# Peptides against a protein of PDB entry 9GMZ: the designs that were tried, part 56

Target 1, 343 residues: chain A of PDB entry 9GMZ
Amino acid sequence: TGFPLELLTRPATERLAYFENYTVAHPRLKEVYEILMRTIAEPAGASFIFVYGASGVGKTTLRLRVEQKLTELALPKLESDRARVPVVGIEAIAPESRYFNWKEYYTRALITLEEPLIDHKFDYGVRGISRDNFGKINVESKVVAPALRRALENALIHRHPDVFFVDEAQHFGKVASGYKLQDQLDCLKSLANMTGILHCLLGTYELLTFRNLSGQLSRRSVDIHFRRYCADSPEDVQAFKSVLLTFQQHLPLAETPNLVDHWEYFYERTLGCIGTLKDWLKRVLSDALDREATTITLKDLQKRALSVAQCQKMFKEIQEGERQLSETEADVQNLRSALGLGA

## One batch from the design tools (peptide; made by RFdiffusion4, then SolubleMPNN)

Design b1_p11_6_s2 (from b1_p11_6, 9 letters changed)
Fold by OpenDDE base, seed 2:
Structure b1_p11_6_s2 (fold): chain B 343 residues (1-343), chain A 11 residues (1-11)
Amino acid sequence: as target 1 above (343 residues)
Amino acid sequence: ALARRFIASVA
């Protein structure tokens, strides 16, 4: 089924919003979604889940779909447990300085966790944390990071989410020394242990550095690789073409564009990353709607494509990440063989 | 947020 045809009579803003909100249920997204949902339901003593993959593979889309599903599943229980929040998700900010801003992180987490409509308001025991007349959390600038941490620990314990999501989590690792990266991991580990809340970190292949630095985190973590589609796999090529077919059916234009015939060009400029593809198509759709065009052309696509130089840089970063994973998989196989566990 | 808004609208 394509887009609702009634959208063709609607404002450009509504047509664009439809496509922005549309999600293709492609095989890799579905696979990772099922693994993530199962792991959240049955963490088996894990304190962390790491979801890593290429930039633009669709990690944020995965997070949002899981947050939606966990919220839907919790609805019947939230009527009786008015203190509970089913899920919380934040995005880590890249520090302008060489140091991760924990004060900002804790503040954003508290604001996100403490919904204005929660009836059971508790005291954080921290001066300078208040609620406005609408129930929104306000944190005064004088509140220090250790106090904000205690407030967040108390809030997480009281609200008891099934999972705490941190998107763009590679930004915890942008510390100039390996020692400081370990300190950041120990802080996260301590927060998860003190609260008993499962943490899910989503990010680029830079998250693999976190996996290698803390043997203790590795023992309490589940790893999920969100792979791109590879052009050397016939199955992956077919899946990528199927995604293009679905997107062309869901572009709210009078004439359905033929995206599938240009699949190689789409692959060249997205590297098999569906998020990159969707963002490209959003830009092209916006341009088409602005000029009241009936369709999109190859020239329209070319105008909004990533440059060859950008794609080459992104591809090198992907290849390095995939190489590190292949080495780790080989090391696991070597370890299993050395333990007398059959390959 | 959306879930609690829904619950608050049905309550």
Scores: peptide ipSAE 0.009, ipTM 0.470, DockQ to the pose 0.019
Fold by OpenDDE base, seed 1:
Structure b1_p11_6_s2 (fold): chain B 343 residues (1-343), chain A 11 residues (1-11)
Amino acid sequence: as target 1 above (343 residues)
Amino acid sequence: ALARRFIASVA
């Protein structure tokens, strides 16, 4: 089934919004979604979930779908428990210095968690934290990071989300020294332990470096690899073509473009990353709608494609990440062999 | 947000 044909008579903004909100349920997304949902439901003593994969693989889409599902599942309980927040998600900010800005992190987390529509307002005993007339949290500049930490801990305990999402979590690793990186890990670990809230860190393959620095976190973490589609796998190529077929059916244009015939070009410029593909198609769709075009052409695609140089850089970063995972798998095999366990 | 909007829309 394609897009609703009624969209062809609707404003360009509604047509674009339809495509932006549309999610292709592709095999890798389904797999990671199912693993993540199961792990959130049954963490088995884990305090952390690490979801890592290429930039543009679709981690944000995964997060949003899980947030939606957790919210839907919580609805019956939220009718009786007006204090609960089913899920909270933030993005980690890249540090402007060699130090991670914990004050900003705690502030953003607290603002996100303390939803304006929460009936039960808590006073966390921290001066300089208030709600405006719209119920939005305001944090005064005088509030120090330790006070914000305590406020966030109390908020997490009282709101009791099923999971705390941190997107772009590789930014925790962008610190000047390994010692400081350990301190960041210990801070996150302490937050999870003090609140009893499961943390899900989503990020690039740089997140692996962060994860590997703490043997204690490794014991309390579940790893989920969100893989791209690989051109050397016939199954992955077929899945990628099927995604293109689905996207072409869901572009709200008068004439269905043939994306599938250009699958190699789409693969070349996305590296098998469906998020990158969707973002590319959004840009092209926006351009087509602005021109009131009936379809999109190869020339329209080329205009909004990532450059070869961008793709080469992204591919090197992917290859390094995939190599590190392969080395980890080999290390596990070597460890098993050294322990006298079969391969 | 979505759940609370739903709850607020039914209230």
Scores: peptide ipSAE 0.010, ipTM 0.470, DockQ to the pose 0.019
Fold by OpenDDE base, seed 4:
Structure b1_p11_6_s2 (fold): chain B 343 residues (1-343), chain A 11 residues (1-11)
Amino acid sequence: as target 1 above (343 residues)
Amino acid sequence: ALARRFIASVA
């Protein structure tokens, strides 16, 4: 099934919004989605879930789909429990300074958790946190980070989400010393422990450094690897081509472009990352709609492609992450052998 | 957000 044909008579903004909101249910996304949903439902004493994979693999799409599903599943219970928030998700921001901005993190988390439309308003117990006339949280500049932390802890306890998502979580690691990274991890661990709320950190392979630094986090974490599609796997190539075919059918254009015939070029410029592919196609679709074009050409694709230099840099980062995971698997096998458990 | 918007739209 393709896009609704009625979209061809709609404004460019509606056509673009359709494609932006469309999600290809590709095999890796389905697999990770099912694992993540199961882990959230039955965390088995875990305080953390780590979802790691290449930049542009589709982690944000995964998060948004899980947030949507958890919200849908909670709807019947939310009619009776009007204080509950089923899920909360934020994106971690790269610090402008050498230090992670905890004040900003707590503020953003609190604002996201405390939706304007929540019926049961909560007293944060912190002077300088209020709601405006629209129910939006306002945090005065005078409120310090420790007070915002307490407000967030209280809000998380009161709202009791099934999971707290932090996207781009590798930004916690951008502190110049391993010691400072440990302090940040201990801070996150303390927040999870104090609230009893499961935390899911989504990020690049840089999140693997978090696992290596805290043996205590490793005991209380579930790891989920969101893999890209690899060109050396015939099954992965076929899955990638199937994604291209699906995108062809869901581009709201008068003439269906043949993306599949150019699969190697798409693979070269996305490295098998479906998020990168979708973002590329969104840019190209926007350009086509602005020109009132009937289709997308190879020239249109080339205009919005990542440069070869960008792809080479991204590929080196992916290879390093995949290498670190391979070494970890080998270390597990070596440990099993050393313990006498066999291979 | 979506749930509460839905509840608020049906109420």
Scores: peptide ipSAE 0.010, ipTM 0.479, DockQ to the pose 0.019
Fold by OpenDDE base, seed 5:
Structure b1_p11_6_s2 (fold): chain B 343 residues (1-343), chain A 11 residues (1-11)
Amino acid sequence: as target 1 above (343 residues)
Amino acid sequence: ALARRFIASVA
């Protein structure tokens, strides 16, 4: 089933919004979604979930879909428990300095957790944290990081989300020598332990460094690899083509563009990352709608494609991450073999 | 705004 044909008579903004809000449930997304949902429902003593994969693979889409689903599942309970927030998701910011701004992190977490629609005002007992007339949290600049942490701990306990998402979590690692990274991970671990809230860190393959640095986190973490589609796998190529076909059918244009015939070009410029593909198509669709075009051409695609140099850089980063995982998998197999456990 | 839809398009 394609897009609703009625969209062709709608404003460009609605047509673009349709495509933006459309999510292809491609095999890798579905798999990771199911694993993540199951792990959130039954963490089995895990305090952390690590979701790692290439930039543009679709981790933010995954997060948003899980957030939506957890919210939907919580709706019946939210009627009785008006203090509850079913899920909280933030994006970690790349620090401008060599140090992670925990104050900013806690502030953003509090602001996100305390949605205006929460009728129950909770006083965190921290001077300089207030709510405006719309119920939005305001944090004064004078509030120190330890006070914000305590406020966040209390908020998380009171709001009791099923999971706390941190997107772009690799930014925790950019800050510190190995020792300070461990301290940061211990800080996150302590937050999870003190609140009893499951944390899900989503990020690039740089998150693998976090897995390796803390043997204690490793014991309390579930790892989820969000793989890209690989051109060396016929099944992955077919899945990628099927995604192109689906996007082709869901572009709200008068004439359906033939994207599938250009699958190799799409693969070359997305590295098998569906998020990158979707973002590319959004840009191209926006341009087409601005011109009142009936379809998308190869020239339109080329105008908004990532450069070969950008793709080469991204591919090197992906290859390094995939290599590290492959080595880890081999090490696990070697360990199993050495333990007399079959492969 | 059209609600975000998760559509199982690829089995």
Scores: peptide ipSAE 0.005, ipTM 0.419, DockQ to the pose 0.046

Design b1_p11_6_s3 (from b1_p11_6, 8 letters changed)
Fold by OpenDDE base, seed 1:
Structure b1_p11_6_s3 (fold): chain B 343 residues (1-343), chain A 11 residues (1-11)
Amino acid sequence: as target 1 above (343 residues)
Amino acid sequence: SLRRRFIASVA
C-alpha cells in the first residue's frame, strides 16, 4: 500500500512530514532491530551494546524504532509506575576542546531522562538542579560535572530505563589520546555499573577502536554490525531495489516516480545506505512540493545528489571499517583454528 | 521526548 491519497490535498508540510516519519522496514534494519530488541530484553550480563555501521546506514532510525517499541511495551507498567522511563536516547556531541565535555553530556542526559510529563518529583541531591513550571530540568552553571554525574546516576536508578542510547558515540574518541579514550570508556563503564542500566552506543566504524582498547568492555559488550547493502550481492541489490520501490510508493506526489529504473544511480550516490537514500529523497520531495510538482525527475534527483567526491570519501571510510571487521573475523577464525575448535 | 510524542499521538 502506498501513501494515503488524501495527502495530495494536504499542505506541503504535512506531505513532507508523512515521508519524514515513514520508515521502510528493509531486511538489514529488521535484522538489526530484532537482534537489538532481543539483546535489550536478555542482555546476559552485558553492560554495553555497540551498534556500528556506515554514516547514513540508518542507525538513528533503528534507535528511534527501538525507543518507540520499548515505550509501547512499557505502557501497561507505566500506568502503575509513573516514575519509570522505559528508554532514554541522547546524541553525543563532538567536543570543541581537547576534552570531552562530560558536564554537557550529563546535563543533556539528565534533561532527556527527566521528561516534563513525569509527575514524580525526584530530589537529585544536588543543589542547582531544579524543574521549571513546565517540568523541564534546569541546571545552574555552577553545578560541576561530578555532581551532575551523581544526579544522572540517581535519576537512572530511579527511572530504570531498559536501555540508555548514545547516538554518534564515536565522538567520545575524536580528540582523545588512547589513554584518554580508555579513561572515557572507564567512565562510561562506571556509569553503567553504578546504575545497572544497559548502555547502547551507536556510531560509525570508529567505535571499533573502543572495543579493542578495553578488554574489560569487550567481556561485557554485545556487538551489532549494521551493514550497508553491497552491489556485489544479488540479494542486497534486490533488497535495495525493493526499498526504492517502497519509497516511490510512499512519496506523496500525484504521479508515482520510477525510482527503481534508476537503482544503479541511487546506489552510486548512497553506497547502499538507506538513511542517505531517505535524506536524498526527502530533499528532492521538499523541492518538488515547493514547486507544486506532480512528480520528481532525474534532474531533480541530480540536483540534490551527493557529489562524486563526497561519495568517494564516504566509500573509503566504509571500506576501511569493513576491512577492520573482516580482519577481526579472520583473527577470530585463526584463533578458533589455533584452539582446535575448527572454522 | 519520545514518550511525550507517543502520549500525544494516542491522546
Scores: peptide ipSAE 0.009, ipTM 0.409, DockQ to the pose 0.024
Fold by OpenDDE base, seed 5:
Structure b1_p11_6_s3 (fold): chain B 343 residues (1-343), chain A 11 residues (1-11)
Amino acid sequence: as target 1 above (343 residues)
Amino acid sequence: SLRRRFIASVA
């Protein structure tokens, strides 16, 4: 089934919003979704879930779908437990400075956790944290990061979400020294331990640095690799073509474009990352709607494509991440030798 | 798990 034909008579803004809100269910997304939902339900003593994969693979889409599902599942109980928040999700921001801004992180987390309409206003016991007349959290500039952390810990304990999501979590690793990176990891561990709340960090392959720096995290974490589609796999190529077919049916245009015939070009400029593909098509759709065009052409696609140089850079980052996840025979031998098992 | 039982109780 394609887009609702009624959209063709609707404003460009509504047509674009339809496509933006549309999610293609594809095999890798479904697989990772099922693993993540199962892990949230049965963490088996894990305090962390790491979801890593290429930039633009679809991690934010995964997060939003899990947040939606956890909210839907919690609704019947939320009628009786009005203090509970079923799930909380934030995006970690790239620091403007050389160091991650914990004050900003805690502030955003508190604002997201304490929705204006939540019944039972919690007193944080922190001077300079208040609610306005609309129930919105206000944090005064004088409030220091340790006080905000205590407020967040108390709020997480009181609201008791099933999981705390942090998207773009590689931004925690933006520190000038390895020592400071360890401090960031210890800070995150402490927050998870003090609250008893499961944390899910979503990010690029740079999250592997977090895994490798702490043997204690490794024992208390579940790793989920969100893979791209690979052109060397016939099954992955077929899945990628099926995604293109679905997108072409859900572009709210008078004439359905033939995206599938250009699958190699789409693969070349997305590296098998469905989020990158969707973002590309969104830009092209926006341009087509602005021109009141009936369809999308190859020229329209070319105008909004990533450059070859951008794709080459992104591909190098992907290859390095995939290499780090490949267990080599040499890595096994090195581990066995280090354990005294012999080569 | 308690979480699974919780999720199942509200599902």
Scores: peptide ipSAE 0.006, ipTM 0.354, DockQ to the pose 0.040
Fold by OpenDDE base, seed 2:
Structure b1_p11_6_s3 (fold): chain B 343 residues (1-343), chain A 11 residues (1-11)
Amino acid sequence: as target 1 above (343 residues)
Amino acid sequence: SLRRRFIASVA
């Protein structure tokens, strides 16, 4: 089934919003979603989940779908437990300075967790944290990072989310030294341990550096690899073509564009990353709607495509990440062999 | 927890 045909009579903003909100349930997304949902339900003593994959593979889409599902599943219980937040998700911001701003992180996390619509108000016991008349959290500039951490710990304990998501978590790794990265991981680990809240870090393959720095985190983490589609796999090519077919059916245009016949060009400019593909199609759809066009042409696609240079850079980053995983798998195999465990 | 079992049962 394609888009609702009544959208063709609706404003461009509504047509674009439909496509933006539409998610293709492609095999890799479904697989990672099922693993992530299962792990959140049964963490087996894990304090962390690492979800890593290429930029634009669809990690944010995965997060949002899990957040939605966890919220839906919690609704019947939220009527009786008005203090509970089922899930909290934040995006880590790249620090402008050489140092990760923990004060800002804790503030953003607290603001996100303590949404205005929460009926049960909590006293944080921290002077300079208040609610406005709309129930929005206000944090005074004088509140120091340790006090904000305590407030967040208390809030997480009280609200008891099933998981705390941190998207773009590779930004924790953008510190001038490996030592500072370890300190950051120890801070996150301490927060997870003190609250008993499962943390899910989503990011690029740079998250593998986090795994390698802490043997203790490795013991208390679950790893989930969100793979791209590979052109050397016939099954992956077929899945990618199926995604293109689904997207072409869900573009709210009068004439269905033929995206599938251009699959190689789409693959070349997305590297098999469905998020990159969706973002590209969103830009092209926006342009088409602005022109009141009946369809999308190859020229429209070319106008909004990533450059060859951008694709080459992204591909190098992907290859390095995939290489690191291959080495890690080889190291595990070598470790198993060294332990006298068969291959 | 009972909640996690519930999530696992409907996931």
Scores: peptide ipSAE 0.006, ipTM 0.376, DockQ to the pose 0.050
Fold by OpenDDE base, seed 3:
Structure b1_p11_6_s3 (fold): chain B 343 residues (1-343), chain A 11 residues (1-11)
Amino acid sequence: as target 1 above (343 residues)
Amino acid sequence: SLRRRFIASVA
């Protein structure tokens, strides 16, 4: 089924919003979703989940779908337990300085955890944390990071989410020294341990550096690889073409564009990453709507495509991440073989 | 928890 035809009579903003909110249920997304949901349900003593994959593979979409599902599943209980938040998700921001801004992180986490619609006013016991007239948390500039941490710990304990998501978590690693990265991981580990809340870090292959820094994290983490589609796999190519077919049916344009015939060009400029594909199509759709165009053309696609240089850079980063994982898998297999455990 | 079992059954 395509987009609702009524959208063709709607404003460009509504047509664009439809496509922005549309999610293709592609095989890799479904697989990772099922693994992640199962792991959240049964963490088996894990304190962390690492979800890593290429930039633009769809990690944010995965997070949002899991957040939606956990919220839906919690609704019947939220009527009786109005204090509970089923899930909390934040995006980590790249620090402007060499130091991660923990004060900002805790503030954002608190603001996200304490939605204005939560009837249960919790006193954080911290001077300078208040709710405004709209129920939004206000944090005064005088509140120090240790006080915000205590407030977040108390809020997480009281609200008891099933998982705490941190998207773009590779930004924790962009501190110039491995030592600073360790300190950040130890801080997150401490927060997870103090609250008893499962943390899920979503990010690029830069998250693999976290595995090497802490042998203790490896014992308390579950790893989920969100793979891209690979052109050397006929099944992956077919899945990618099916995604293109679905997107062309869900572009709210008068004439359905033929995206599938250009699948190689789409693959070349997305590297098999569905998020990158969606973002590209979103830009092209926006341009088409601004021109009141009936369809999109190859020229429209070319105008908004990533450059070859950008794709080459992204591909090198992907290949390095995939290589590191393949080496780890081979090492595990070699270890199993050496232990007399059959392959 | 009963909730986790429910989530796992729907996952």
Scores: peptide ipSAE 0.005, ipTM 0.324, DockQ to the pose 0.056

